# Ledger of designs, part 319: peptides against a protein of PDB entry 5KEZ

Target 1, 320 residues: chain A of PDB entry 5KEZ
Amino acid sequence: NVAIYNPFRPWWERYQPVSYKLCTRSGNEDEFRNMVTRCNNVGVRIYVDAVINHMCGNAVSAGTSSTCGSYFNPGSRDFPAVPYSGWDFNDGKCKTGSGDIENYNDATQVRDCRLTGLLDLALEKDYVRSKIAEYMNHLIDIGVAGFRLDASKHMWPGDIKAILDKLHNLNSNWFPAGSKPFIYQEVIDLGGEPIKSSDYFGNGRVTEFKYGAKLGTVIRKWNGEKMSYLKNWGEGWGFVPSDRALVFVDNHDNQRGHGAGGASILTFWDARLYKMAVGFMLAHPYGFTRVMSSYRWPRQFQNGNDVNDWVGPPNNNGVI

## One batch from the design tools (peptide; made by RFdiffusion4, then SolubleMPNN)

Design b2_p30_7_s2 (from b2_p30_7, 16 letters changed)
Fold by OpenDDE base, seed 3:
Structure b2_p30_7_s2 (fold): chain B 320 residues (1-320), chain A 30 residues (1-30)
Amino acid sequence: as target 1 above (320 residues)
Amino acid sequence: SEENLIKDANATSEEVKIAATQLHKDLFSR
């Protein structure tokens, strides 16, 4: 991914890929392979956060300032380490003035335009699908168990399906023969927009962002909500079917006030309430549960926003 | 109360384990 130095190595640089090489501030491919092996050997499975909707931001300077040293040029859409070129992006399909998503009520913009400047891949192209599949298959062959598909809301479900259909079975060293990768898709659907979580059920599980948002309001006793109302927690609250849901109290985005859920989201900053929420989530039989492991950072609020929301985990001069 | 939630969570531990096992079986299919 792009190495960002202003601000200094933010967490979100990881979501700006310039290649599919497995070398980042967390380590190189050999170290990753070693970790996957060690984890699998003790029954801990690895699920990769796969950033396949886009490459890096369009405004990032060209050069070799990347975690693997690969050259890239956002201006010309040149990513030779893949390789991608201008033919592999949706610039020509996006009809907005900025080239970015401007209206989330327009499903075509949401899927064909840039998410906050991130260069949007033309996932309709078999070439692009194949390059992504090659990346994911390499990970499968290493021994990962599945994937979180980042920014799935911004990809056409059919394009995702086409990629998934190219995937290998899981590595038989650790998984039963014929096993397929576990897929869950990040889709932010709080209602009110045309793109629905149900559009993605055919590809795998989806993130249920209503879960953390609503649970936060209940535990905080906002809007007259009571814990006793959680009796029918799950589908009874309008959430997706349990067998399609991946649920969580918070994630890296919404604990920083971004993404979905707003101020209702409970985090480790509200330790007591957060423990209650996580405990309830783990006890209540709804969805596939995900527990967050995060870190403290020096929050500085200005006009209601944390200006240090970019701060990544503790590191040694950018290396974790 | 937090204490009550903890107690409830402990009481459902076996059910959670069973559910987790079932979910694990479902991980390997698309």
Scores: peptide ipSAE 0.025, ipTM 0.411, DockQ to the pose 0.017
Fold by OpenDDE base, seed 4:
Structure b2_p30_7_s2 (fold): chain B 320 residues (1-320), chain A 30 residues (1-30)
Amino acid sequence: as target 1 above (320 residues)
Amino acid sequence: SEENLIKDANATSEEVKIAATQLHKDLFSR
């Protein structure tokens, strides 16, 4: 991915890929293989956060400022380490003046235009699908168990399906023969927009962002909510079917006030309430559960916003 | 299969399950 130095190595640089090479701040491919092997050997499975909707931001300077040293040029859409070129992006398909998503009520913009400047891959192309599948298959062959598909809302479900259809079975050293990768898709659906979580049910599980938002409200006792109201928690609260839901109290985005949920989201900063929420989530039979492991950072609020929300995980001079 | 992966991913010790269940019950008693 792109190496960002201003601010200094933020967490979000990881979501700006320039190649599919497995060399990042966290380590190289050999180290990753070693970790996956060690985890699998003790029954811990690895799921990769796969960034396949886009490459890096359009405004990032060309050069070799990347975690693997690979050259890239956002201006010319040149990513030779893949390789991608100008033919592999949706520049000509997006009809907005800025090239970015401008209206989330236009599903076509949401899927064909750039998410906050991130170069949008043309996933309709078999070439692009194949390059992504190659990346994911490499991970599968290493021994990962599945994937979180980042920014799934911004990809056409059919394009995702086409990629998934190219995936190998899981590594038989650790998984039963014929096992398929576990897929869960990040889709932010709080209602009011044309793209629905249900559009993606055919590809795998989807994130249920209503879960953390509503649970936070209840546990905080906002709006007269009571814990006793959680009796029919899940589908009874208008959430997606349990067998399609991936649920969580918080994630890296909404922990920082981004990506749906707002102030209701409980985090480790609210230790007691957070423990209650996580405990309830783990005990209640709804959805596939995900527990967040995060870190403290020096929060600095200005006008209600944390200006240090970019701070990445504990590191040694940028190396995790 | 996906089902098997779900089972593996959700596997916890009985002690943890008991604790979580008790917490769940406590929440509903409020």
Scores: peptide ipSAE 0.014, ipTM 0.404, DockQ to the pose 0.016
Fold by OpenDDE base, seed 5:
Structure b2_p30_7_s2 (fold): chain B 320 residues (1-320), chain A 30 residues (1-30)
Amino acid sequence: as target 1 above (320 residues)
Amino acid sequence: SEENLIKDANATSEEVKIAATQLHKDLFSR
């Protein structure tokens, strides 16, 4: 991914890829392979956060300022380490003046335009699908168990399916023969927008962001909410079917206070309430549960927002 | 949307606040 130095190595630089090389601040490919092997050998399975909707931001300077030193040029859409060129992006499909998503009520914009300047891959192209599948298959062959698909709302479900159809079975060294990768898709659906979580059920599980948001309001006793109302927690609250839901109290985005769910989201900053919420989540039989492990950072609020929400994991001069 | 603001490093504090407020309203509009 790109190496960003202003601010200094933010967490979100990881979501701006310039190649599919397994070479980041977390380590190199050999180290990753070693970790996957050791984890699998003790029954711990690995799921990769796969960024396949886009490459880096269009405004990032060309050069070799990346975690693996790969050259890239956002201006010319040149990513030779893949390789991608100008033919592999949706620049010509997006009809907005800025080239960015301008209206989230237009599903076509949401999927064909750039998410905040991030160069949008033309996932309709078999070439692009194949390059992504190669990346994911390499990970599968290493021994990962599945994937979180980042920014799934911004990809056409059919394009995702086309990629998934190219995937290998899981590595038989650790998984039963014929096992398929576990897929869960990040889709923020709180209602009110044309893109729905149900659009993606055919590809795997989806994130249920209503879960953490609503649970937060209940645990906080906001707006007269009571714990007794959780009797029919799950589908009874309008959530997606349990077998399609991946649920969580918080994630890395909404831990920063302005994501899906807003201020209702409980985090480690609210230690007591957070423990209550996580305990309830693990006890109640709804969805596939995800528990977060995070870190503290020096928050600095201006106008109600943390100006240090970019701060990444604890590091030594950028090295994790 | 919330995705746009979260991933936009140049988003203003005010824009984020507005989005957060709207999300809050949506959650309680039963």
Scores: peptide ipSAE 0.030, ipTM 0.341, DockQ to the pose 0.061
Fold by OpenDDE base, seed 1:
Structure b2_p30_7_s2 (fold): chain B 320 residues (1-320), chain A 30 residues (1-30)
Amino acid sequence: as target 1 above (320 residues)
Amino acid sequence: SEENLIKDANATSEEVKIAATQLHKDLFSR
């Protein structure tokens, strides 16, 4: 991914890829392979957060300022480490003046335009699908069990399906022959927009963002909500079917106070309430559960906003 | 919308809470 130095190596640089090489501040490919092997050997499975909707920001300077040293040029859409070129992006398909998503009520903009300047891949192209599949298959061959598909809302479900159809079976060293990768898709659907979680049910599970938002409100006793109302928690609250839901109390985005769910989201900063929410989630049968493991950072609020929400995970490998 | 939520990131803490409350009311009303 792009190496950002202002601010200094933020968490979000990881979501600006310039190649599919497995060399980041989290480690190199050998270290990753070693981890996957060790985990699999004790029954712990690995699921990769796969960023396949886009490459880095369009305004990032060209050069080799990346975690793996690969050259890239956002201005010319040149990513030779893949390789991608100007033919592999939706620049001509997006019809907004800025090239970015301007209206979330327009599904075509949401899927064909740039998410906050991130160069949007033309996933309709078989070439692009194949390059992504190669990346994911490499991970499958290493021994991962599945994927979180980042920014799935911004991809056409059919394009996702086309990529998934190219995937190998899981590594038979650790998984039964014929096993398919576990897929869950990040789709932010709180209602009121044309793109629905149900559009993606055919590809795998979907993140249910209403879960953490609603649970936070109940636990906080906002709007007169009571725990007794959780009697029909799940589908009875308008959530997606349990067998399609991946549920969580918080994620890395909304943990920083500006993601889907707003201020109702409970985090480790609200220790008591957070433990209540996580405990409830783990005890209740609805959905496939995900527990967050995060880190503390030096929060500094200015005008109600944490100016240090960029701080990345603790590490001491600033050399790469 | 996601855009609105992003815009709320620059609001005061109180404004963010108000917006979140309204969003949740909307969710419960459906």
Scores: peptide ipSAE 0.010, ipTM 0.349, DockQ to the pose 0.045

Design b2_p30_7_s3 (from b2_p30_7, 14 letters changed)
Fold by OpenDDE base, seed 4:
Structure b2_p30_7_s3 (fold): chain B 320 residues (1-320), chain A 30 residues (1-30)
Amino acid sequence: as target 1 above (320 residues)
Amino acid sequence: AEANLQAAANATSLEVKKQATEELKALFSR
């Protein structure tokens, strides 16, 4: 991915790929293989956060400022390490003046335009699908168990399916023969927008962002909510079917006040309430549960916003 | 057989969660 130095190596640089090389601030491919092997050998499975909707931001300077030193040029859409070129992006498909998503009530913009300047891949193209599948298959062959698909809301479900249909079975060294990758898709659906979580049920599980948002409200006793109302928690609260839901109290975005849930989201900063929420989540049968493991950073609020929300995990001069 | 064992394990886990949930519901109803 892009190496960002202003601010210094933010967490979100990870979500700006310039190649599919397994070479990042977390380590190189050999180290990754070693980790996957060690984890699998003790029954811990690895699910990769796969950033396949886009490449890096369109405004990032061209050069070799990347975690693996690969050259890239956002301006010309040149990513030779893949390789991608200008033919592999949705620049001509997006009809907004900026080239970015401007209206989230327009599903075509949400899927065909750039997410906050991130160069949007033309996932309709078999070439692009194949390059992504190659990346994911490499990971599968290493021994990962599945994937979180980042920014799934911004991809057409059919394009995702086309990629998934190209995936190998899981590595038989650790998984039963014929095992398929576990897929869960990041889709933010709190209602009010045309794109629905149900659009993605055919591809795998979907993140249920209503879960953390509503649970936070209840535990905080906001808006007259009572814990007794949790009697019909799950589908009774308008959540997606349990077998399609991946549930969580917080994630890396909304613990920083970004994305779905707003101020209702409980985090480790409110330890008591957070433990209550996580405990409830783990005890309740609804959905597939995900527990957050994060880090403390020096929060500095200015006008209600944390100016240090970019701060990455503890690191040694950028290396995790 | 392996699939059945996994299904059984999953079912057991679900039952445990259901029980825990019911206990919580009982607490909330007080």
Scores: peptide ipSAE 0.014, ipTM 0.419, DockQ to the pose 0.013
Fold by OpenDDE base, seed 3:
Structure b2_p30_7_s3 (fold): chain B 320 residues (1-320), chain A 30 residues (1-30)
Amino acid sequence: as target 1 above (320 residues)
Amino acid sequence: AEANLQAAANATSLEVKKQATEELKALFSR
């Protein structure tokens, strides 16, 4: 991914890929292989956050400022380490003036335009699908158990399916023969937009962002909500079917006040309430549960915004 | 990920969230 130095190595640089090489600020491919092996050997499975909707931001300077030293040029859409060129992006499909998503009520914009400047890959192209599948299959061969598909809302479900259909079975060194990768898709569906979580059920599980948002409201006793209303928690609250849901109290975005959920989201900053919410989630049978492990950072609010929301995990001069 | 993005439907300032959480902490600590 892009190595960003202003601000200094933010957490979100990981979501700006310039190659599919497995070398980042966390380590190289050999170290990753070692970790996956050691984890699998003790029954801990690894699921990769796969960033496949886009490459880096269009405004990032060209050069070799990347975690693996690969050259890239956002301006010319040149990513030779893949390789991608200008023909592999949706620039010609997006009809907005900025080239970015401007209206989330336009499903075509949401999927064909850039997410806040991130260069949008043309996932309808078999070439692009194959490059992504190659990346994911390499990870499968290493021994990962599955994937979180980042920004799935911004990809056409059929394009995702086409990629998934190219995936190998899981590594038989640790998984039963014929095992398929576990897939869950990040789709932010709180209602009110044309893109629905149900559009993605055919590909795997979907993140249920209503879960954390609504649970936060209940635990906080906002809007007259009562704990007794949790009697029909799950589908009774309008959530996706349990067998399609990945549920969580918070994630890396909304614990920083970004993404879905707003102020209702409970985080480790709200220790007591957060423990209550996480405890409830783990006790309740609805959905596949995900627990957040995060870190503290020096929050500094200016004009209602945390100017340090970029701060990444503890590191040694940018190396984790 | 929608890194550094506010969801349109639930966009709330971080300051408001901070204040709310502190108030709740105080409420539930007693």
Scores: peptide ipSAE 0.029, ipTM 0.420, DockQ to the pose 0.038; fails the geometry check
Fold by OpenDDE base, seed 1:
Structure b2_p30_7_s3 (fold): chain B 320 residues (1-320), chain A 30 residues (1-30)
Amino acid sequence: as target 1 above (320 residues)
Amino acid sequence: AEANLQAAANATSLEVKKQATEELKALFSR
């Protein structure tokens, strides 16, 4: 991914790829392979947060300032380490003046325009699909069990399916022959927008952001909500079917006040209430559960916003 | 440049999601 130095190595640089090489501040390919093997050998399975909707931001300077040292040029859409060129992006398809998503009520913009300046890949192209599938298949062959598909809301479900149809079976060293990768898709659907979680049910599970938002309000006792109301938690609260839901109390975005859920989201900053929420989630049968493992950072609020929300995970290994 | 983009994006996204959250509260209130 791009190496950002202002601010200094933020968390979000990891979501700005310039290649599909497995070397980041978290480690190199050999280290990753070693981890996957060790985990699989003791029955712990790995899924990868796969960033396949886009490459890096359009405003990033060209050069070799990346975690693997690969050259890239956002201005010319040149990513030779893949390789991608100007023909592999949706620049000509997006019709907004900025080239960015301007209206989330326009599903075409949401899927064909740049998410906050991130160069949007033309996933309709078989070439692009194949390059992504090759990346994911490499991970499958290493021994991962599946994927979180980042920014799935910004991809056409049919394009996702086309990529998934190219995937290998899981590695038979650890999985039964013919096993398929576990897929869940990040789709932020709180209602009010044209893109729905149900659009993606055919590809795998979907994140249920209503879960953390509503659980937060209940445990906080906001709006007269009572814990006794949780007796019909799940589908009874209007959530997606349990077999399509991936549920969580918080994620890295809404932990920082961003994304879905607003101020209702419980985090480790509210330790007592957070433990209650996580305990409830783990005890209740609804959905596939994900527990957050996060870190503290020096929060600094200005006008209600944390100006240090960019701070990434602790790192002192000197890896670019 | 990227920092500015992220800050601007976060601000806009926050407003959108704040509205969505309020709609959720209304729709799924108990």
Scores: peptide ipSAE 0.006, ipTM 0.327, DockQ to the pose 0.053
Fold by OpenDDE base, seed 2:
Structure b2_p30_7_s3 (fold): chain B 320 residues (1-320), chain A 30 residues (1-30)
Amino acid sequence: as target 1 above (320 residues)
Amino acid sequence: AEANLQAAANATSLEVKKQATEELKALFSR
């Protein structure tokens, strides 16, 4: 991914890829392989956060300022380490003046235009699908159990399916022969927009952002909500089917006030309420549960926004 | 594959659920 120095190595630089090389601040490919092996050997499975909707931001300077030193040029859409070129992006397909998503009520813009300047990959192209599949298959062959698909809302479900159809079975050294990768898709659907979580059910599980948002409201006792109302928690609250849901109290985005859920989202900053919410989530049978492991940072609120929401994990001069 | 992974997750989660239930009871008793 790109190496950002202003601000200094933010968490979100991870979501700006310039190659599919397994070479980041977390380590190199050999170290990753070693970790996967050690985890698998004790029954801990690895799921990779796969950033496949886009490459880095359009405004990032060309050069070799990346975690593995790969050259890239956002201006010319040149990513030779893949390789991608201008033919592999949706610049000509997006019809907005800026080239960015301008209207989230237009599903075509949401999927064909740039998410906040991030160069949008042309996932309709078999070449692009194949390059992504090659990346994911390399990880599968190393021994990962599956994937979180980042920004799935911004990809056409059919394009995702086309990629998934190219994937290998899981590594038989640790998984039963013929096992398929576990897929869960990040889709923010709180209602009111054209894109629905149900559009993605055919590809795997979907993040249920209503879960954390509603649970936060209940635990906080906002709007007269009571714990007794949780008797029909799950589908009874309008959530997706349990077997399609990945549920969580918070994630890295909404922990910083981004994505979905707003002020109702409970985080470790509200320790007591957070423990109640996480405890309830773990005790309740609805959905596949995900627990957040995060870190503290020096929050600084200005006009209701944390100006330090960029702060990444603890590091030594950029080295994790 | 999802079924297998879910089954494994369910088996592992039983003890976690039990513990979480007890912790939840303790928290709500306060």
Scores: peptide ipSAE 0.019, ipTM 0.484, DockQ to the pose 0.016

